# Peptides against a protein of PDB entry 2AUS, part 150

Target 1, 323 residues: chain A of PDB entry 2AUS
Amino acid sequence: ADIKREVIVKDDKAETNPKWGFPPDKRPIELHIQYGVINLDKPPGPTSHEVVAWIKRILNLEKAGHGGTLDPKVSGVLPVALERATRVVQALLPAGKEYVALMHLHGDVPEDKIRAVMKEFEGEIIQRPPLRSAVKRRLRTRKVYYIEILEIDGRDVLFRVGVEAGTYIRSLIHHIGLALGVGAHMAELRRTRSGPFKEDETLVTLHDLVDYYHFWKEDGIEEYIRKAIQPMEKAVEHLPKIWIKDSAVAAVAHGANLTVPGIVKLNAGIKKGDLVAIMTLKDELVALGKAMMSTQEMIERSKGIAVDVEKVFMPRDWYPKLW

## One batch from the design tools (peptide; made by RFdiffusion4, then SolubleMPNN)

Design b2_p20_1_s2 (from b2_p20_1 with D1M L7K Y10R E14R R18F)
Fold by OpenDDE base, seed 3:
Structure b2_p20_1_s2 (fold): chain B 323 residues (1-323), chain A 20 residues (1-20)
Amino acid sequence: as target 1 above (323 residues)
Amino acid sequence: MEEIKEKASREPTRIEKFLA
């Protein structure tokens, strides 16, 4: 999931004005919230939509959105993008996921056989989406990156699993149960990772958010609410990036497509059609867009549309118009 | 606020107890 991408420099003389923009670490608290993403520990019980509605009530927000639905009974990592950052969640949809799952077997199976069969499910698997999904119920391949058995207690198997986006753990467990010959079901599920968001010091509960907002509004203590909210740039860490000249920022912030002359540096391995993050030289997210060229084409060409800009995040006034 | 705390209040799952 953490593909380290090489950075290719196209313009080694490009500088940035320190007076322009608001780098992620320099945003006032109100602006930080407006461009924030919460790494929420979703409790089991509520829907992902109910939890987003509660966050809006807790933080007095007009708008928020989540980085991929967790079922009511599923707990753990739910990225919730706030206000101006709400649409950054689209970057998290294609991102890899990790889960811890409790599988209950419908019969007794030797531990050696459980381990052997579960290892065979690493790699490419064939799945059909469940009826409750908005996805067409056609057969499709998905990658299981790894399976780590954490505990085997009789018929209960606790395991960690890294998967491609849109892999159904319930379906995986059903197929494992069939391969074991006894059948199985998913007893519990927790999401432990969604792209760059994982179980770490940034993971916060709804209770934490209530208390941290109170400390800010009633006690004047910003520290807790500031730490509880990640900058929106966190939600694009896993994407290929293109860094642009200060002179190109305002045009992109107005919805203009990124042209090749605006590029200062870029990640290697961008393909035509990839979702890319357009960044300033201060690592501020300007926009998300679709690559219209490969990395190689963006290096070799002197002109043309490099990125079709799909969603602008940066305000139009953070950088001056230089056209 | 109290209503949200109450609705979010629950016992940890087996997985949450294991990862805690």
Scores: peptide ipSAE 0.300, ipTM 0.821, DockQ to the pose 0.816
Fold by OpenDDE base, seed 1:
Structure b2_p20_1_s2 (fold): chain B 323 residues (1-323), chain A 20 residues (1-20)
Amino acid sequence: as target 1 above (323 residues)
Amino acid sequence: MEEIKEKASREPTRIEKFLA
């Protein structure tokens, strides 16, 4: 669930100049693409890297990146960040994921036993990364947030599962099969959510992208390609936010750390070390950074570094230098 | 472009048919 974070206002008199920046809804189509993220329905078969390469070819792009690898056989939600937004994928890597999985049991098990055992896998589990993973093959804990059984058809169990980033559903199914005493394997897997990206009206296919790009380039119709691309700000909706003064925007866009006097409003519950999104008062993404203070410290202190700026997205010229 | 359309034009999985 998208935890609605409380917004604490520090400066209720802070205004923003409407002539500065480019709010997500006011970007020309070319600029919208430069700061865009596609909620791609990845087909089964190609690698996530091949799909990104195809999107670059379809949309005539120099750069793109994906919000977390799907295996070749896995379909569904693959966020693909475009051009200047490419680095926003770092916000999506740690985000929770949802999947629908088809588990095939290697023997007959009563439905009541299936339901009981699968419920025991909600919570903390111990996993070892598979051989093909770039992650060190050390045992690690992962959270299973929920398991919802959708259908049981003999030996086939269809279920929805919400998990912490980097949970291996194939490994989960293997352990469920062991606990049932008959063994099991993952027959199919689809990702239905990656942080703020889900199966909704924003989900588009590679075929849709080909057609929508053609409608824009050949027919002059930009509406379809505009709707197929989300603003990069969508990719940070799940992060805690800090909104800054217009006078602080240009400095942060030049790579300066955010200091406490620049803060207008912020989300509650920020901890030191959290990944945070630095926003303008027009909800434009300026940068991602590491919180150097808690929300409480950012409220109580008059000075100091609030955020260590790691990745700037906003161009340096969207806001004037006011230093 | 045609090769991309062809490779993307696969039959829906059982899961995709269930969620459709």
Scores: peptide ipSAE 0.300, ipTM 0.821, DockQ to the pose 0.709
Fold by OpenDDE base, seed 4:
Structure b2_p20_1_s2 (fold): chain B 323 residues (1-323), chain A 20 residues (1-20)
Amino acid sequence: as target 1 above (323 residues)
Amino acid sequence: MEEIKEKASREPTRIEKFLA
């Protein structure tokens, strides 16, 4: 969700040394790739794992991972985190998703009834995960944030849907079809958003990646491959953030927990147990961790563990050890 | 590389045609 989080400043005098670190826009191309995420347009046909394997082959990478499985027949936005950034995909798993879906009705239904019934599916819905899901088959609530009908052509209903992570669009369409009294199935599905990744100028195909890598390696033109890869920081834009002092960066990069004195600024609305991104004052991702305090507790307390650091991304040498 | 291009080559879906 594009919810701008309020930023609370704790230390308005905190400065950052411009010689330390590598801001997302200032990474050499090799380093940019090592800390990159591709906003891939996944074609229908291949599995998400096959596509990740192809990206590794195209870009000559040892490691990559995707920001949430798309079924073989599903196209669209598949974030693929590269090399050192591979584990940033954990930030994308809980992120909201958007899809465009084609629903085929098994009978004729007046358009007004289609519109009325589909509007009732906005909000909280009860779903049972499909058998093929790695998720335990228990009833669970999921939020449908919005449904936008794009086109109705007889029995074919094209619609945009924003959903909580792990909402099954196939199951939603099945329940809509039952509510309409005629039944329905999912004819097509495209993912148009996965958290901060959407259909925009950053969306690239497998063809683009082949050509852009060739232009870099054979012609020395890095511009295309640089634009085709987003910094790993893009993959955490939707998370609550905590910005830390330069003096705290090396400790966190070594795997130390973040303590309250290291905090310069933070987002409002952090709760204990939330996944948070620990950032430098140059908006570099240091680590992901679990909040051990609320935003309010991090403001009011002078000491204590603010974040339990779960995954470090930043190299240990980007910032000097100042302790 | 050509095998990847071939396997990724396809006609756009109805959804992709609508969003284009």
Scores: peptide ipSAE 0.301, ipTM 0.823, DockQ to the pose 0.821
Fold by OpenDDE base, seed 5:
Structure b2_p20_1_s2 (fold): chain B 323 residues (1-323), chain A 20 residues (1-20)
Amino acid sequence: as target 1 above (323 residues)
Amino acid sequence: MEEIKEKASREPTRIEKFLA
């Protein structure tokens, strides 16, 4: 998520009409909710699906979805996309994750050996998905980006770990325990990050949501519920972006593929087949799609399909049809 | 709503106590 992407400008004279669209900061509260994502602090106990069902009840929503399952016993960052934003969770599924984990060792191990062995688990690891996973139980590689030991208290090891999506921390801890020769299990787990969503001032509880919705509906105070809900654009911050002309927005919002002439600016390092976010010049999410060209091809070519549009988010009426 | 508040009103985990 933290990879700063260079922005290449193709048309430095492209302007946007301030009367068109609804930038993330200018949405009325009802519209903000319709295009919102909650950075939920999931409590331990409930499933991620139960929590989504509760959010729908609290906020009187027809539709919601989460950005990646947390096990019942796992707490922390669960992005919950609301209403028209529900499908933006597809952008979060492949995003990197961070956890804080408590590992309990089944024997005494010198601290120096704990530190040395845990450092060896940074990089590529081989994992098999657990039986309860909807994922086929094939051996697969996963990246451990970093391991930071926070505390060692006898047999209890508290650590932060950054991982590729679909890395099983329980399995990682099991393998660390085997490498230490004593065995280990996961005592506790909290997710501290899911792509662009982290533990920050945007993290809210189910209790907060109940109170904030009450303040809005009964007291007319929208401030709290507005702060508790992030714009859907937050959920695509980690994706490579392509910014398009105002004249191209309505076509893409109708499900037309993005063609090269519609591009104003784009991130460097887009490859053919990448998931990309199509944005307005006001940083509104129009659609998600598959890149049909590299960044270089999108710069060099004058025509052709740049993005195969897979999912439109923007309403068709926010920008005029200019074709 | 009360049941949700009760389920949300929990003791912090050891990890949450450390991160607080």
Scores: peptide ipSAE 0.308, ipTM 0.820, DockQ to the pose 0.705

Design b2_p20_1_s3 (from b2_p20_1, 8 letters changed)
Fold by OpenDDE base, seed 3:
Structure b2_p20_1_s3 (fold): chain B 323 residues (1-323), chain A 20 residues (1-20)
Amino acid sequence: as target 1 above (323 residues)
Amino acid sequence: MEEIKKAASREPTRLERFLA
């Protein structure tokens, strides 16, 4: 999520009509909800699916989806995309994750040895997915970006860990315990980050959502529910972006592939096959798609399919048809 | 440790139980 991407301008003369679209900061409350993502503090106990069902009930919604399953006993950051934004969660599945974990050791180990061994687990690790996962139980490599030991209290080790998507912290703790020679298990786990969503002022509980919805519906106060819901564009902040001409927006919103002439600016380092966000010049999410060209090819070529459009989010009427 | 333990050990609220 924190990778700063250079922006390359292809058309420096491209302007946007201020009357077209609905920028994330200018959506009426109902439209904001329809294109929203909640940074939910998932409580321990319920499944991620139950929590999504509760949000739908609380906010009187037809559909919602979550940005990557948390186990019932795991708390913390669960992005929940609402209504028309529901499918934006696909952008969050491959995103890095951060957790705080409590590891319990099955024997006494000197603190210096705990610190040394845990440091060796930064980088590439080999994991086998747990039985309960829908993922094939084949050995696979995963990256541990960092391990930060927060506290050591005898046999209890509290640590922060940044990991590649689909790294199993329970399996990591098991392997750390084996390397320490005493064994270990995961006592507690909280997710503190899922891509662009983290523990910050945008993190809300189910209780907060009940109160905020009540304040809106009964008292006419929309401020709280507005702040509790992030625009769907938040869910794509970590993706490489391509910004398009106003004249290309309606075609992409109708499901047409993005062609090279429609590009105004783009991030550096896009590779063929990357998931990319197609944006307006007002930073509105039009669609997600697969890059069919590199950044360099999108700059150098005058024609061709730049992005295979997979998921459209923008309504077809926000921008005029100019084709 | 205590805040994470408290957050991680928090039983579902009465409301969460009612919505279940």
Scores: peptide ipSAE 0.020, ipTM 0.602, DockQ to the pose 0.053
Fold by OpenDDE base, seed 2:
Structure b2_p20_1_s3 (fold): chain B 323 residues (1-323), chain A 20 residues (1-20)
Amino acid sequence: as target 1 above (323 residues)
Amino acid sequence: MEEIKKAASREPTRLERFLA
C-alpha cells in the first residue's frame, strides 16, 4: 500500500470545470454516506457479516460490504463500504494486510532462538487453507513481507506481521512452533492494516457510529458522522490511477471503456491486466477497470482501449455528456 | 441493539490493551 507511484503527465494543459462533479471533500452529508467507507474497529465475537448487518441497521442503509473477512475472534481494521460504494471492497481484497499476534509456545525456548527462527519466516511461505475456507485446500505460496517481534514474555511472543492477502496467521504460528521444536498456537490476533486502512484517527467503533448517527439525526450535528465515514476514494489509494479529461468522464460513467485520448495523467508501472482506478482531475473515483495497456503503451499510443471498465461508481449526471 | 451494545461494551483483550 505504501508504494509511492510516480505520476506521468500526458496533457499538461487539461483543465477541469469546478461546476461538475462532487469532489470527495465537497459531498453533502447524505451523498458522502452514499459513497462512504468506514474504517471499523471490529470487536472480537461477531462475524464480519454480522458486523456489516449491524452497521446497516445503525446507519439505516440498504447495502454494505466488507473489505476482507476477519474471523469472529479477530478484532481490528475492517473496511466497510456503504451503499453506492459497496463494490469498492473488490479493490481491498487483494491488498496487503498487517496483524499483531500473540503466539503461545508449548515449551521453553531461548529468546535468541525465537528471534532467529521467526526471521526465517520472512519471505515466501507455503500454506494450506484452513478447512473453513471456501478456497480449495491446495498448497499455495504466500509472502510474509516482515515480522517484527514486539515482546517476548517466557512462552508468550507478541509480534507484528505484514502479509500478502489470504495469508493465514494461525497457520504461520503453527509452522513457527514446529520449527522451534515445541509447538505453538495463536492466542490472540488483531488486524492493524488492510491496504490503505490502518489504525489511525479514522478508526471508529460500533458505539461511535451509534452515537454519531444520533448526534446527526436528533441534534442536527453532522460533523462526527462526516468524520467517521471516509470517501470511497480512500479505498483505492493503493491502486495505480489514471486521471481523465472532463469530456471522457460521462462516457466512462455510462460504462464505456477508457480510450487513450481521454488520459490526462497516469501512474508509472501499470502493467496489462492490473486493476486500476479511473479518476477525474478532482480525484473523484469514476470506475475500476482492467488495464489493457502498460503505462508506456498509454503514453506512446494515440488511440486504443486503455482500460476495460468493470465497475462504475460515479453517477451518469455528475458530468455532462460531451459525445 | 442489545447484541451490538454487548459486542461494543466488551472489555479489551490483553492484546487490545497492549495496543491501546
Scores: peptide ipSAE 0.028, ipTM 0.677, DockQ to the pose 0.697
Fold by OpenDDE base, seed 4:
Order: sequence, then C-alpha cells, then structure tokens
Structure b2_p20_1_s3 (fold): chain B 323 residues (1-323), chain A 20 residues (1-20)
Amino acid sequence: as target 1 above (323 residues)
Amino acid sequence: MEEIKKAASREPTRLERFLA
C-alpha cells in the first residue's frame, strides 16, 4: 500500500472548473455518506457480514459491503463501503494486510531460536488454504513482507506481520510451530491494516457510530459522523491513478471507456491488465477499470482505449457533457 | 441494538490491551 507512485504529467495546461463535481472534502453530509467508507474496528464475536448488517441498521443504509472478511474471533480494521461506494471494496480485496498475532507454542523454545526461525518466514511461503475458505485447496505461494516480534513471554509470541492478500496467519503460525519442532497455534489475531486503512484517528467502533449518528439526527451535529466516514477515494489510494480532463469526466461517468486524449496525468508503472482508478483533477473517483495500455503506451500514443471501464462511481450529472 | 451494544462494550483481549 505504501508504494509512492511517480506522477507523469501529459497536459500541464489542463485546468478544472471549481463549480463542477464534489471534491472528497466538500461533499454535503448526505452525499459524503453515499460515497463513504468506514474504517471500522470490528469487534471479536460477530462475523464480518453481521457487522455490515449492523452498520446498515445504525446508519439507516440500504447497501454496504466490506473490504475483506475477518473471521468471527478476529478484531480490527474492517473497511466498510457504504451505499454508492459499496463496490469500491473490490480495490481492497487484493491490497496488502497487516496483523498482530499471538502465537502459543506447544513447548519451550529458546528465544534466539524463535527469532531465527520466524525471520526465515519472511519472503515467499507455500500455503494450503483452510477447508472453510471459498478458495480451492491448492498449494499457492504468498509473500510475507515482514515479521516483527513485539514480545516473547515463555510460550507466547506476540508479533506484527505484513502479508500479501489471502495469506492465512493461522497457517503461517502452524508452519512456524512445525519449524520450531514443538508445534504452535494462533491464540489471538487482530488486523491492523487493510491497504490504505490502518489503526489511526479514522478507526471507529460500532459504539462510536451509534453515538455519532445520534448526534447528527437528534442534535444536528454532523461533525462526528463526517469524521467517522472516509470518502470512497480513500479506498483507492493504493491503486495506480489516471487523472482525466473535465471534458472526459461525463463520458466516463456514463460508462464510456477512457481514451488516451482524455488523460491529463497518470502514475508511472501501470501495466496492461492492472486495476486503475480514474480520477478527476479534483481527486474525485470517477471509475475503476482495467488498464488496456501501459503507462508508456498511454504517453506515446495519441489515441486508443487506455482503460476499459468496469465500475462507475461518479453520478452522471456532476460534470457537464462536453462532447 | 442490544446485540450491537454488547459487542461494542466487550472487554479488550490481551492483544488489544497490548496495542492500546
């Protein structure tokens, strides 16, 4: 998620009309909710689906979706996309994750051996998905980006782990336990990051949401509920972006594919087939789509389909038709 | 609502207390 992407400017003279659209920081509260994502602190106990149903009930919403299942017993960062933003969760599914895990060892192991063996699990690991997963139980590689041991207390090992999407921490702990020769199991797990969503000032509880909604509806105080909901653009921060001309926005908002002449600026390192976010010059999310060209091809070519638009988010009326 | 309140008002786990 922390990949700083270079921005290449194609049209340095492109301006945006300040009267068009609704920048993420300037949406009326009702519109902000319609295009919102909650960085929820999921409690242990409920399923991710139950929590989404509760959020819909608390906030009086018709639709919501989560940015990647947490098991019932797992707490922490669960992005919940609201209403018109619900499908932005597709951007979060492939995003890297961070967890803090408590591993319990089934025997005594010297601390130096624990540290040495856990360091060997950084990098590419082979995993078999658990039976309960919708994923076919084929062996697959997953990247462990880092393991940070936080505490060792006898047989209890507390550690932070950054992983590729769909890495099973329970399986990682099982294999660490086997490598240590004593066996191990996952005692506790918390997700501390899901792509751009982390434990920060934007993390809110279900209790916070109840109170903040009450303050808005009964007391007319929108500040708390506004802060508790992030703009949907937050959910695409980790994606490569393409910024488009005001004249191209309405066409893309109607579901037209993005053509090369519509591009003002773009991130470096886009490959054909990548999921990309199409943005206005005001950093509003227009659509998600599949790159049909590399960054280099989008720079060098004067015409052609740059992005196959898969999912529009922006309303059709935020920008005028200029074609 | 009662189920939501109960889930929200739970005691923090050992891991959650360490991260707090």
Scores: peptide ipSAE 0.028, ipTM 0.684, DockQ to the pose 0.664
Fold by OpenDDE base, seed 1:
Structure b2_p20_1_s3 (fold): chain B 323 residues (1-323), chain A 20 residues (1-20)
Amino acid sequence: as target 1 above (323 residues)
Amino acid sequence: MEEIKKAASREPTRLERFLA
């Protein structure tokens, strides 16, 4: 998720009108909520869907969605996108995940052997989705980016693991246990990261949300609820970005595809077919779309469709129609 | 609301205490 992407400037003279749009830092509280994402500490017990339904009740919302299911027994980072931002979760579904897991071994294994075998599970692994998943039960490859052993206490192994989206930690632990020759199971699991969302000062509980909403509605104190909700732009920080001219914003907000002349600056390393975030020069999310060109093609070409716009977020009236 | 309060007021697991 922390891929630093180079920014290539295509038009260094492009200016933005300060009267147009609503930058993330300048949104009134109601508008901030309408375009918000909560970094929720999901408790163990409830489903991710139940927790989303509870957030909707707590915050008096019509719509919300989550940035990738956590099992009932799994706690930790669950991004919950609110109202008009609800569909920004599409950016989070394919994002890498980090977990801390407690693995319990079914026999005694020397620590050196545990460390050696767990290191062999870094890289490409073959998994079959569990029966309870909505995913077809076909064998598939997944990446384990890293395994960091935090603690070994007899038969209990605490470890951090970075994985590709849709890697099953329970299955990983089962295969580690088989490779150790004694068997193993997942005792506990917490998600510590989902793309740009991690365990930091933005992580909030359901209790925090109840209290912060009351402070706003009963006491008129908006500061706490404002801090508890991240701008939707946070949910796309891990994506490659394309920044567009003010004159292109309204067209894209109406669902028009982004054409090459509208580009001011862009990230390096965009490939055809990549999910990209279309941004204003004020770092407002206009839309998500599929790149129809590489970064190089977007630089070299004078015309053509750069991005097939799949999902608009920005209202049509934030920027004037200049066509 | 009671279910929400109950879920919010739980004791942290061993893992959650280690990460805190």
Scores: peptide ipSAE 0.028, ipTM 0.710, DockQ to the pose 0.648

